# Peptides against a protein of PDB entry 8YR4, part 50

Target 1, 309 residues: chain A of PDB entry 8YR4
Amino acid sequence: PRGSPALQLVVLICLGLMGLERALNVLVPIFYRNIVNLLTEKAPWNSLAWTVTSYVFLKFLQGGGTGSTGFVSNLRTFLWIRVQQFTSRRVELLIFSHLHELSLRWHLGRRTGEVLRIADRGTSSVTGLLSYLVFNVIPTLADIIIGIIYFSMFFNAWFGLIVFLCMSLYLTLTIVVTEWRTKFRRAMNTQENATRARAVDSLLNFETVKYYNAESYEVERYREAIIKYQGLEWKSSASLVLLNQTQNLVIGLGLLAGSLLCAYFVTEQKLQVGDYVLFGTYIIQLYMPLNWFGTYYRMIQTNFIDMEN

## One batch from the design tools (peptide; aimed at target 1 R181 N244 Q247)

Design b2_p21_5 (made by RFdiffusion4)
Pose (drawn by RFdiffusion4):
Structure b2_p21_5 (pose): chain A 309 residues (1-309), chain P 21 residues (1-21)
Amino acid sequence: as target 1 above (309 residues)
Amino acid sequence: VFVSFVVLASVVTSTKISAES
């Protein structure tokens, strides 16, 4: 924010809260391991109670689920509401002030609905691009790297390879399948618009009664158009199911390999009992934000082209 | 761990399908 000083402080607080969320993402599974290790060795009730309370508090600060739930990141959503309002207002006002100074030939040439749709979509594109990228893409790519470092240095060497291969395969397959699915989605959207247009035309022109008894003909053409649309929709949604399945398979294979290796190492007195639940929890924690990357890829591309317009 | 993963995968898949509708 160029103008106001009160908002730059809020931006800095938001970035600090994002860092704190990354620190909590690392910290919470460690405390879960400590609790399990203390539990297996018959520890007194005092230290166990205090450690349990601390773990619960950390789980509360971190998202109880999917990271969009914690007290942190919600304070961030609140402050970002206050900040993103300023950018939205400024961009809308700049567009509106520019549209009122263009010459007459320009206004006589283009329609109003198209010009206004471009402007609205542009403002929404800038806002969404800022939110998506800064607060949802980079933090997850940072979480993957931090996890790789933690497992490769403080846990063992092989688990770094396991996490690296799993996440690399997950990202590659997600992008590859997403482009194909986008082609299918566009093909389906065009027909959906054509079906709506046919229905609107048949409703507006109550001449079907005059020039024929052509109610049946209008109904049959509508049915044919609906069938065509449904075929394209089935293709698109089947592609979506395939994407979900391949992502689930990749994560499952990574979890299986990591769990088997951790169990074997625990039986050989190399790792403690808590390391198993540490690995499991951390793998699930990495998986949860990764569930929404094909959507992010699609939205980032669309918003980039819209902002360019 | 595997049970929890299967349950979560199922929930996520159903949510994606519902959001796409």

Design b2_p21_5_s1 (made by RFdiffusion4, then SolubleMPNN; from b2_p21_5, 19 letters changed)
Fold by OpenDDE base, seed 3:
Parts: C-alpha cells; structure tokens; sequence
Structure b2_p21_5_s1 (fold): chain B 309 residues (1-309), chain A 21 residues (1-21)
C-alpha cells in the first residue's frame, strides 16, 4: 500500500507469518512422526510428553488443516483487516470519483430497477445455504455422537468424556460468540446499506451534483460514510477472528488432553501406537466439518441480517 | 448502475487480490 509505512510493515509481517505457516506445515508432520517413533521405541514418558506437548503447540499455531484456522493464520487475518480496508476504501473512492467524471448521457440511460434484483438474489442464496447447512449439521452431530460412543467403548470412558466435553464446549462457545458477534454484523450491514444509499442518491442526482460542481463534496461525504462502515466492519471481522481462535483453542486443549492420555496408555501397553494415530486423526476429522458449520452458519446469519434490513 | 459499480468494485477487489498474491 503506497503512502502508509505502517500498512507496508503490516504487509511484511503478514508475508512473514505466511512463511511461518509454511514452516509449520513441515514441522507438524515431523513432530508427529517423532511421537510415533518414540511410542514404537517405548521411550521414557518425559521425552514423549514433551514431544506431544510441542506437537500440540505447533498444531495450535498451524491449525487443524483445511478450514481450520491456527493462531498464526488468525493473527495474519487480523492484521490484514486494515490492509483490506485501506484497499477497499481506495477502490470504492476511485470508482465513485470516476462515476462522477462520466458523461451525463451515461447516467441518464440507467434505470433504478437494479436495487430490487440484489434483494431477490439474496433470498435464493439463503434458502440454498440453509438447506446445505441442515444437510451438513445433522451428519456432523451424528459423527460427534458416533465418535463419543466409539471412544467410550473401544478406548476408555475418559476418552469419550474428553471428546464430549471438547465438542460440547466448542459448540456452546461457537453459538454464544456467534450470537454476540451478530450485533456487530447487523450494525455493519445497516451502515453498509446507508453508505450504498448515499452513493446511489449522489449518482441519481448526478445532474444536480454536476450543476453545483459538488463532486468533491459528495466524494468527501462518501469517504466519511466508508470510514464509519469500516469501523463496524473491523469489529465484525475481529469478532470472527476471535471466534476462530476460541474454536482453535478448545480443539487444541481437547487434542492435548486426549493425546497425552493416549500416549500414557500406550506406555502402559493398554493401547497400541495405531490407537494414538487414530485418536489424533479422528479429532481433526471431527473438527473439519464443525469449522465448515461455523462458516456456513456465519454466512446464513449474514444473509438473514441482510434480509431483515 | 449499482450492480455495475459492485461488479467493478468486486472486479477491482479481485484484481487487487490477484496483484497482491
């Protein structure tokens, strides 16, 4: 971004964080391999526990894979909000200024009927997303229940309890934080609609704006509306990063507790090395649909809020 | 008009994302 050394530094930090994510993508499998080797060699508990704890910490930084946002990814996304807002505002102001530079004949040829068509596309997209959510929620809940039953029967009641507590806490926090963020999203969308309406009114009154040479005044008023919108957008986007980080923390704690317990039972020859691999893989597989659920639930809430306005 | 403004805004956002990638 030209003109802000602070935003240039943020871009460089985000690129550095992307490099760190690539390093984590290599390190996490290496530490996982090391755990499997230490379990196979029947290594001392202290070395195993340290390697497991280090693996879970690295996995917390990386995230759970596809759709899962790690701490580094969340930090990158959080820092990128200001860069995105700067770019968006610059593009919107350039387009708006260019529209006021266009000929009167170009404005007179365009009819007002396009605003209604955006509302209708919203409703159709909501219904499709709602149906998709319902068809993905039920399987995800079934997979969690099957997982709790499986771990309770084939491993130990303690594993079933860890999965139950982890998934229950994950779902509860997802709902509570999503409801909490809905107010920021409603305020954002209301301000977006108001900012859009001001742009439409200015462009519909293009003749009057041109007659009074008020293009600079309308651009300034639009810039102020965008700044107000971006203040609310930041709260919405930051609340989303907080949701993703909270979800990542809950899964990380569940993975830590369960992985340490698995490792301990493997050292006691009550479980096999394969059971440790199974537990870790299964928890990650349960997390992936839940993260998609959170994303789709967020999209549906967006679309419902966009329909209420 | 708004659809073309949004289409241009989205196209410029996509191009700015593509130029930043």
Amino acid sequence: as target 1 above (309 residues)
Amino acid sequence: FLEEFEKLSKQFQQQALADAA
Scores: peptide ipSAE 0.009, ipTM 0.336, DockQ to the pose 0.020
OpenDDE base, seeds 1, 2, 4, 5: peptide ipSAE 0.000, 0.006, 0.000, 0.007; ipTM 0.312, 0.367, 0.335, 0.350; seeds 1, 2, 4, 5 fail the geometry check

Design b2_p21_5_s2 (made by RFdiffusion4, then SolubleMPNN; from b2_p21_5, 18 letters changed)
Fold by OpenDDE base, seed 4:
Structure b2_p21_5_s2 (fold): chain B 309 residues (1-309), chain A 21 residues (1-21)
Amino acid sequence: as target 1 above (309 residues)
Amino acid sequence: MLEEFQKLQQEISQKQLEAAK
């Protein structure tokens, strides 16, 4: 934002907090590893208690690994409210000024309330997408890259390869299944709107329906529309379950392969017991934000389609 | 659109509640 140095500073602080979240995502598993190693070595209580306290504090700063529940994430979100409001207002004013530059014939041909509603939907969609890309998608991709680098450098290249293959397959299948699912969701939404339109039309014509004793006929037509909707809703919901199950299977296979390899290296005394726990913890931590990736991709697709219309 | 966005936000909120359990 070129107009206020205060908002530029807030953006820089938010970027710094995002960097801190990435650091916490690496540090939390490392401290958990260290706890397991200290427990295995029967280390003195003072060292263990300090490491546990530090871990719990880092975990509080990080949150549940969802990137939205941690203290750092909440602080970032709070600071970002002012930046979002400034950006939204600027986009709204640009659209409003552009609408005023349009010909009188364009304004006379459209209901002003519909144009404003399209403009408000457009601004909220673009601002929401940008915020979502910057705060959820980009950080998740960064955490995956950091994870691949970390495992490749500190464990073995094979661990980095397993994480790479697992995450690449997960992302690819998430995209493909989400695109396939989008057809069922569009069909469901179209039928929902058609069912709602029939209900509204029947209710607006209530006096006419009552006059002709056509209540039973309108109820039956509405029932048929509901059954058709529920058939499409079932396909949409079943496709979501299939997506979630496919995602769980890919992560499960990656976790299995990497855990077996880690267990093998622990038996060869090349890794400690804590490193096995680190791998499992880190993969689960990478999975948590990725479970949302299908929702992210849908939101991106919906907003692109809505900008073309 | 707003309803789909709100439904998407509700799905996000529900899955966050499920992932917090």
Scores: peptide ipSAE 0.015, ipTM 0.482, DockQ to the pose 0.110
OpenDDE base, seeds 1, 2, 3, 5: peptide ipSAE 0.014, 0.000, 0.006, 0.006; ipTM 0.456, 0.290, 0.408, 0.399; seed 1 fails the geometry check

Design b2_p21_5_s3 (made by RFdiffusion4, then SolubleMPNN; from b2_p21_5, 18 letters changed)
Fold by OpenDDE base, seed 3:
Order: C-alpha cells, then structure tokens, then sequence
Structure b2_p21_5_s3 (fold): chain B 309 residues (1-309), chain A 21 residues (1-21)
C-alpha cells in the first residue's frame, strides 16, 4: 500500500509468516520421521522426549493443515485485517468517485439501489480475488514446488517425478472438471433465481391469486419449477462427487506408487522406516490445501466476471 | 492414516460445501 509505512511493514511481516508456514510444512514431517526412527532404534528417553516436544510445538505453530487452524496462520490473518480494510476502503472510494464521474444518462437509466449493489459487488470481488490469490493459491503452488524439490534432493529423483506428475495431473483435472462443473452451477443458480422470483411474484400478488382461486395453479407452477431446479441441482452435485472422486483417485495412485517405491528402498536399507512415514504424511499434507483448489479457482473466476460487469 | 485421511477429507468437504454456499 502506497502512503503508509506501517501497513507496508505489516505486509512484509505477513509475507515472512507465509514463508515460516512453508518452512513448518517441511519441518513437521521431518520431526515426525525422526520420532519414528528414534522409536525404531530404541533411543534414550531424553532424546525422544525432546524430539516429541519439538514436534508438538511445531505442530501447534502449523496447525491442522487446513490453512486457518495454526498459530502462524491465525497471527497472519489477524495482522492482515488492517491491510484488507485499507484496501477495501481504497477500492470502494475509487469506485464511488468513478460513479460520480459517470454521465447523468447512466444514472437516470439505473435505480440507486442497483448502482450501490454493483459497487459493493465490485469492491467485494477485487478484495476477494486478492485474498484468494495471496493466501490460498500462491501458498499452495509454493508448497507443491517445495515438496518436489525436497523429495528430489533428500529421497531420489524418482520421488520428485512421482510428486510432480501426480500434482500436475491433479491440478489439470481439477481445472478441467471445475470449468465443466461451472456450466451446471450457473444453470442451477439461474433456475433457482427464476424459481424464487416466481414465488415472490405469486406472494406479492396474493390478493389477485386469491380472487381468481388460482392457488392450485400457482402451486403446480412452483412444483414444476422445483422439479426443474432439482434436475439441475442433481447435475451440479453429481459433478462435485465426480471431481472429488477424480482427485481422490489421482492422489491415491500417487500415494500407492510412492509408498511402494519408499517401502522398496527401506528394504534395501537406503531409507529408514521413518522416511516411509514422512512420505505418506507429506503427501497427505500437500493434498489438504489442494482439495480446496477447485473451489478457489471457481471463486477467482466468479470474482473476475463480477468485476468486469 | 487412511481413516484420518478420510476424516480430514470429509471435514474439508463439509467446509468446502459451507464456503461454496
């Protein structure tokens, strides 16, 4: 943000906390590996207790991996509130200033409530787009890259290749299926709005409907609209299940291939038992934010379209 | 691990449904 050195410092601190969160995503599996190795070696209690305490502390800082439950992520979100409020207010004032610069003909053709609703949608869309890009999309892509590098350096190039292929296929299928699903969701939302509009119009004209004894006719028209909506809702829900199942299949195949390869290297004494556990935990940890990627991608597309309108 | 993964996946599906509503 230009003009406030305090807000610039807060942005830098938030970026530093994002970097720390990426480091924690690597360190937590490593410490868990070390616990498993120390347990396997029957190491002395003092070394084990220190490693467990360190792991629990790092896990407290990281949280549950859902991006919002860790101490570091909560602290980042808390500090970002001021930056978000400043950005939102600046966008809102720019939109409001632009609305006052528009021609009188544009204002005469629109109701004031419609103009305000467009302004609010525009502000929300810009702020939402920025939030999703900075806090969800970019960190998720960074975690994938860090994961590929980590597995390539510390395990073998084959593990890095498996993770790369699985994540690339996962992202590609997520985008393609999400774009396909968006058509069904738009059709569903359009039919929902039309069904709601018919119900509102019937209720606003209640006296007229009562006068003509048309209650049964209005109920039947509403029933037909609901059946049409449910047909579109089913397609939307079924497409979501297909997305989730496709994602699960890709991750399952990657986990299978990598786990078998890791188990093989443990039998050859090239890796320890803890390294097998690390691979499984790290892949699951990469999967957790990726499950939301389709939702984030759709929200970005919706916010971009709502900003253009 | 698989049961924890399924529970976390289900919890994320519920949260994704809630955030998508």
Amino acid sequence: as target 1 above (309 residues)
Amino acid sequence: FLSLFQQLSQQQQQEALAAAA
Scores: peptide ipSAE 0.009, ipTM 0.450, DockQ to the pose 0.503
OpenDDE base, seeds 1, 2, 4, 5: peptide ipSAE 0.008, 0.006, 0.006, 0.006; ipTM 0.415, 0.420, 0.382, 0.385; seed 5 fails the geometry check

Design b2_p21_5_s4 (made by RFdiffusion4, then SolubleMPNN; from b2_p21_5, 19 letters changed)
Fold by OpenDDE base, seed 5:
Structure b2_p21_5_s4 (fold): chain B 309 residues (1-309), chain A 21 residues (1-21)
Amino acid sequence: as target 1 above (309 residues)
Amino acid sequence: FLKEFEELLEELSKKALEEAK
């Protein structure tokens, strides 16, 4: 934010809180591992109680991961409100100034209300995309990289490779399937607009429809348009289920491969029982933000497609 | 970083306006 050192400080604090969230994502599984190991060793109650209390406190700070109700995430979101408002206002003013620089011919060819609606959609989409990139995409990529490094250093290179392959395949399939889905969504929105336009035109010409006793014909035509829309809606919704199932399958296979390998190393006494629990917990923690990633990427694509219309 | 972020916002705003045309 240019010209406001206070907002710059808030951005730095938010970045610091994001770094703290990344640290918590590593620490929470480690403390959970330590609890399982202490329980297995029948450790003294005082050591166990301190570790459990510390774990619960760290879990309160973390919450359920990215976009959850964790204390650190809520504090970051609260502090970011002022930065988001500054950013939104800056984008709105840039769009508005650019609209004033456009030729009179462009303004005469469009309704003022349509131009304002395009500007509002543009502002909402840009600010939404940016907030999503900064608070969901970048942190999730950071957590993946941290996970690969952690498992490669503290477990074995094979665990780091499993996480790398699983997350790379997950991200690649998410992008590819989402680009494929965008075609169905665009077709759905185009058919929705066409169906709505036909309904409006039929209602505006209601006197003519009544004069020719064509009500049954107009209703049947509208029904056919709805059926065509629902066929496209079904493709959009089915493609989403396919995306979610593909994502679940990739994570499930990664979890299976890594869990079997971890269980094998525990039987060989190379790892402890707590390390098995750590691996499973950490992979599930990586999956939670990524599952939301598919939802937010859909929201961004919606906003972009809604801007193109 | 903040300057690059503002430049990215300006580029995204321009792109959004071009896609809305």
Scores: peptide ipSAE 0.006, ipTM 0.329, DockQ to the pose 0.022
OpenDDE base, seeds 1, 2, 3, 4: peptide ipSAE 0.000, 0.005, 0.005, 0.005; ipTM 0.324, 0.336, 0.323, 0.331; seeds 1, 3 fail the geometry check

Design b2_p21_6 (made by RFdiffusion4)
Pose (drawn by RFdiffusion4):
Structure b2_p21_6 (pose): chain A 309 residues (1-309), chain P 21 residues (1-21)
Amino acid sequence: as target 1 above (309 residues)
Amino acid sequence: FFVVLFVFFLFLILTAPSESD
């Protein structure tokens, strides 16, 4: 925010809260390991109670689910509401003030609905691009790197390889499948618009009664168009199911390899009992934000082209 | 017991919310 000082402070607080969320993401599974290790060694009730209370408090600060739930990141959403309102207003006003100074030939040439759709989509594109990228993409790529470092240095050497290969395969397959699915989605959207146009045309022209008893013909053409649309929709949605299955298979294979290696190492007195639940919880925690990357890829590309327009 | 925990973790992956239209 160029103008107001009160908003730069809010931006800095939001970035600090993002860092704190990354620290909590690292911290919570460690406390879960400590609780399990204290529980297995018959510890007194005092230290166990205090450690349990601390773990619960940390789980409360971190998202109880999917990271979009915690007290942190919600304070962030609140402050970001206040900040993103300023950018939205400024961009809309700049577009509106520019559209009123162009010459007449320009306005006589282009329609109004198309020009206004471009402007609205542009403002939405800039806002969405800022929110998607800064608050949902980079934090996750940072979480993957932090997890790789933690497992490779403080846990063992092989688990770094396990996490690295799993996440690399996950990202590569997601992008590869997503481009194909986008082609299918565009193909389906064009036919959907054509079907709507045919239905609107048949409704507007109540001449079907005049030039024939052609109600049946208008119904038949509509059915054919619906069938064509449904075929294209089935293809697109089946592609979506395949993407979900391949992502789940990749994570499952990573979990299986890590769990088996951790169990074997625990039986050989190399690792403690808590390290198993640490690995499991952390793998699930990494998986949860990764579920929404094909959508982020699609939206970043679309919003980039829209902002360019 | 580790097998049970593994099955529980795998179940969480299968029941996690995913992309939809």

Design b2_p21_6_s1 (made by RFdiffusion4, then SolubleMPNN; from b2_p21_6, 14 letters changed)
Fold by OpenDDE base, seed 3:
Structure b2_p21_6_s1 (fold): chain B 309 residues (1-309), chain A 21 residues (1-21)
Amino acid sequence: as target 1 above (309 residues)
Amino acid sequence: DFLSLLKKLLSEIENAPKEEE
């Protein structure tokens, strides 16, 4: 934002906090590795106690793997509220000013309240999408890249390749299955709207339905519409379960291949027992944001489909 | 597509004739 140096500083602090979250995602598994190695070596209590205390402090800063619950992420979210409010207000004022510059003929041809509602839904959805992309999608992709680099440099090129193939396959299958699922969701929403319209029309024509004693007929038509809706809802829900299962299988295969390779290198004394624990912990930390990514991408697609109707 | 609807809305807003005062 060009107009306030204070807001520019807050954006820079938020970017710095995002960088700190990426560093914490690497450091937390490393400190956990070090604890396991110190326990295996029967290291002195003082060294172990300092490493455990440092790990718990870093884990408090990071949070529970879903990057939303850590102290750093909460502080970032809190600071970002002012930037979001300023940006939203600026977009709303720009749209409102532009609507006042439009011809009277344009305003007479459209219900002003409907245009305003579309503009407000539009701005809110775009601002939400942009915030989601910046704070969830980009950081998740950055964590994957950092993970590939870390495993390639500190373990072996084979570990970096396994993570690369696993995450690339996961993302590709997530996109392809979600695009396939969108067809079932569109059909479900269209049938939901048609079922709701029939219920509203039947209730608005209540006097006519009562005059013809057609109550049983309208109830049966509504039942048939519900059964048709539930058949489409089942396909939508089943396609979601298939997506989640496919994602779990890809992560499971990547975890299996990498864990077996890590165990082999530990038996050859090239890696320590803590390195096995690090690999498993780090893959799970990469998976948690990706699972949320699939949920939010579905929420985005829902909002898109709900606006096309 | 909301991005297409938003692009269409933004394009309709951008292509709307400004009243030349």
Scores: peptide ipSAE 0.008, ipTM 0.339, DockQ to the pose 0.011
OpenDDE base, seeds 1, 2, 4, 5: peptide ipSAE 0.007, 0.006, 0.007, 0.007; ipTM 0.336, 0.315, 0.406, 0.338; seeds 2, 5 fail the geometry check

Design b2_p21_6_s2 (made by RFdiffusion4, then SolubleMPNN; from b2_p21_6, 12 letters changed)
Fold by OpenDDE base, seed 3:
Structure b2_p21_6_s2 (fold): chain B 309 residues (1-309), chain A 21 residues (1-21)
Amino acid sequence: as target 1 above (309 residues)
Amino acid sequence: EFDKLLEEFLNKIKTAPKETE
């Protein structure tokens, strides 16, 4: 981005954050190994608690699984929104301006092919929705219930309670924030459709625009529509980052509470070192499918609204 | 190259970006 030193700085920060993500991907396993070693050596509680807290903090920064929902990834995604919008707007305006510079013969030849593509969107949505419910949502809820039962029976009831509270809070916040976000997404989609319609109408009326030498006027109107769209897109994308970060915080708190409690019971010889490893692994396994739950819920909600209209 | 950008633009206008969360 040659024109804004602020955007160049944001790009450099994003590259730095990408480097930090790679460092976290190495550090998190090292700290995890160190916890297992300290538990095996029966190290003092203070050393264990500090190492566990440090691990959970690093895991919060990294996020679950691929790091897509980690604090560093969310911060990178948030900062990148403005860079993406600047680049997109520049490309869109360049293409739109160039389309108006093209010959009349090129525009006349393309009119016949565009109309057919609107019809195919409706039918594929319903079958996809049912498959997502049956093969992703229901199994994930079942795995949570099985997990709560497992931890309540084979561990202490406190572990089952932590998992229950963590997953219930995660699901509730995911639903509430997704419903809140749907307002921004609807507004964005409406403005996207309006911006697209303006571009299509301008290009379909290319002869009239060319006759009046109104190319610059149509480009400016399209620019204004893009700026309005990007204002709504930013709210949508920022609300997604907020959702992911909220989810990451809830899982981080659950992992912290459960990991500290597990480490404590291992020091009291009530649990084995393997039980600590099992708890951490199981919470991460529950988290990975849950990351998609917001997407599934939104997809469900969108398809219900599209059926009512 | 421009035809590919135009196709990509038209495809971008046609394909609402599936927000891959």
Scores: peptide ipSAE 0.020, ipTM 0.474, DockQ to the pose 0.030
OpenDDE base, seeds 1, 2, 4, 5: peptide ipSAE 0.019, 0.018, 0.018, 0.019; ipTM 0.527, 0.531, 0.532, 0.532

Design b2_p21_6_s3 (made by RFdiffusion4, then SolubleMPNN; from b2_p21_6, 13 letters changed)
Fold by OpenDDE base, seed 5:
Structure b2_p21_6_s3 (fold): chain B 309 residues (1-309), chain A 21 residues (1-21)
Amino acid sequence: as target 1 above (309 residues)
Amino acid sequence: SFLELLNQLLQQIETAPKETE
């Protein structure tokens, strides 16, 4: 942010914490590998206990659930609150200034409370999207690149190639299927709005409908609109299942190919049992953020298309 | 209109969380 050196320092600290999260995403699988190898070798309890304690500490810093935030992510989110508030306030003031520059005719045609609600919601939306880009999309792409480099250097070039092909295919199919799905969602939303408008118009004209005994006609028209909506809703929901299944299949094939290759190298004594567990753990860690990528891409794409109009 | 755009953006964001459950 321009003008506040304190907020610039907070942004730099947040970027440093994002770098630390990327390092933890590599270190946690390595320490888990080391535990499995020490267990396989029947190593002394003292060495095992230290490695397990170090792993649990690193896992606490990283986090590990379906969207569970680790200590580093929580600290980053906490520090980012002030930056978000500064950005929000700046966007709100820009929107408010622009609203004051608009013609009196524009203000007379609109409810001031509705305009303010749209402005507040819009500020929240822009700030939310920027947060999703900076804290979810960019880090996920960085983790993929780091993963390709790591597996290429420390395992074999074939592992890096499997991860590259799997993630490239995953991202490409996610984009293509999400763009295809967006057409069904837009059609569904348009039909929902049309169905709601018809219901509101029928209820506002209730006296006229009752005067002509047209209640049965309005109910049948509403039923037809609902059936048309449900046909579009089914296409939207079925397209989501298809996206999720396509993503699952691509990750499953990548996991299968890499796991078989790891197992083969373990049988040839080129890798240890822990290296098999490392590969599986790391691929699952990459998959968890990628599941949300389709949603983020859709949100971004929508915002860009809407900014061009 | 910037506000119509903003309202369309909002409707799309409000629908986004329901599709990942």
Scores: peptide ipSAE 0.018, ipTM 0.432, DockQ to the pose 0.050; fails the geometry check
OpenDDE base, seeds 1, 2, 3, 4: peptide ipSAE 0.015, 0.000, 0.015, 0.015; ipTM 0.411, 0.310, 0.402, 0.384; seeds 1, 2, 3, 4 fail the geometry check

Design b2_p21_6_s4 (made by RFdiffusion4, then SolubleMPNN; from b2_p21_6, 14 letters changed)
Fold by OpenDDE base, seed 3:
Structure b2_p21_6_s4 (fold): chain B 309 residues (1-309), chain A 21 residues (1-21)
Amino acid sequence: as target 1 above (309 residues)
Amino acid sequence: SFLEQLQKLLDQILNAPKETE
């Protein structure tokens, strides 16, 4: 934002907090590893108590990862409210100014209330998507890259390869299955709108329906439209379950391969017991933001399909 | 892609023909 040095400072602080969240995502598993190793070695209580207290403090700052209610994430979200409001207001004023620069013929061809509704939906959707990309998508991709680098340097190149293949396959299948699912959702929404329109038309023509004693016929037509809608809704919901199950299988296979490799290296005394726990904890921390990614991507697709109608 | 459709929608809203005086 060029106009206020205060908002530029808030953006820089938010970027610094995003960097701190990435550091916490690495440090929390490391401290948990250290606790497991100290417990295994029967270390003195003073060293163990200090490491546990430090872990709990770092976990309070982190929360559950990207999209969690951790202290750093909440502080970032709080500071970002002013930046979001400034950006939203600037986009709304740009759209409003542009609408006043459009031809009288364009305004006469459209109801003013419909134009305002399109402008408001457009502004909300754009601002929401930008915030989502900046705070969820980019950080998740950064955490995956940091994870691959960390496992490649501190464990073995094989662990980095497993994480790379697992996350690449997960992202690719998420995109492909979500694009495949979009056609079922569009068909469902079109049939929902058609079913709702029939119900409204039947209720608006209530006197005509009564005059012809056609109530049973209109109810039967509405039932057939509902059954057709529910058949499309089932396909949409079943495709979502298939997406979630495919995601869980990919993560499960990655977790299995990496956990077996960790267990093998622990038996050869190349890794400690805590390193096995670190790998499992870190993979689960990468999975949680990706599950939210699929949910928000679906929400954004919904809002877009609802704008095309 | 959804991003390309959103960009097209943004471009339609932002690049709608201005009245040339």
Scores: peptide ipSAE 0.010, ipTM 0.351, DockQ to the pose 0.013
OpenDDE base, seeds 1, 2, 4, 5: peptide ipSAE 0.012, 0.009, 0.011, 0.010; ipTM 0.461, 0.337, 0.372, 0.355; seeds 1, 2, 4 fail the geometry check

Design b2_p21_7 (made by RFdiffusion4)
Pose (drawn by RFdiffusion4):
Structure b2_p21_7 (pose): chain A 309 residues (1-309), chain P 21 residues (1-21)
Amino acid sequence: as target 1 above (309 residues)
Amino acid sequence: VFLVLFLFFLFLILTAPSESD
């Protein structure tokens, strides 16, 4: 925010809260391991109670689920509401002030609905791009790297390889499948618009009664267009199911390999009982934000082209 | 016990929210 000082402080607080969320993401599974290790060794009730309370408090600060739930990141959403309102207003006012100074030939040439749709989509594109990228993409790519470092240095050497291969395969397959699915989605959207146009045309022209008893003909053409649309929709949604299945298979294979290796190492007195639940919890924690990357890829590309317009 | 915990973690992966239209 160029103008106001009160908002730069809010931006800095939001970035600090993002860092704190990354620290909590690292911290909470460690406390879960400590609780399990204390529980297996018959520890007195005082230290166990205090450690349990601390773990619960950390789980409360971190998202109880999917990271979009915690007290942190919600304070962030609140402050970002206050900040993103300023950018939205500024961009809309700049577009509106520029559209009223162009010459007449320009206005006589282009329609109004198209020009206004471009402007609205542009403002939404800039806002969404800032929110998606800064607060949902980079933090996840940072979480993957932090996890790789933690497992490779403080846990063992092989688990770094396991996490690295799993996440690399996950990202690669997600991007590869997503481009194909985008082609299918566009093909389906064009037909959906054509079906709507046919239905609107048949409704507007109540001449079907005049030039024939052609109600049946208008109904049949509508059915044919609906069938074509349904075929394209089935293709697109089946592609979506395939993407979900491949992502799930990749994560499952990574979990299986890590769990088996951790169990074997625990039986050989190399790792403690808590390290198993540490690995499991952390793998699930990494998986949860990764569930929404095909959508982020699609939305980032679309919003980039829209902002360019 | 490790097998049961593994199946529990695998179940969580299968029941996690995923993409939809």

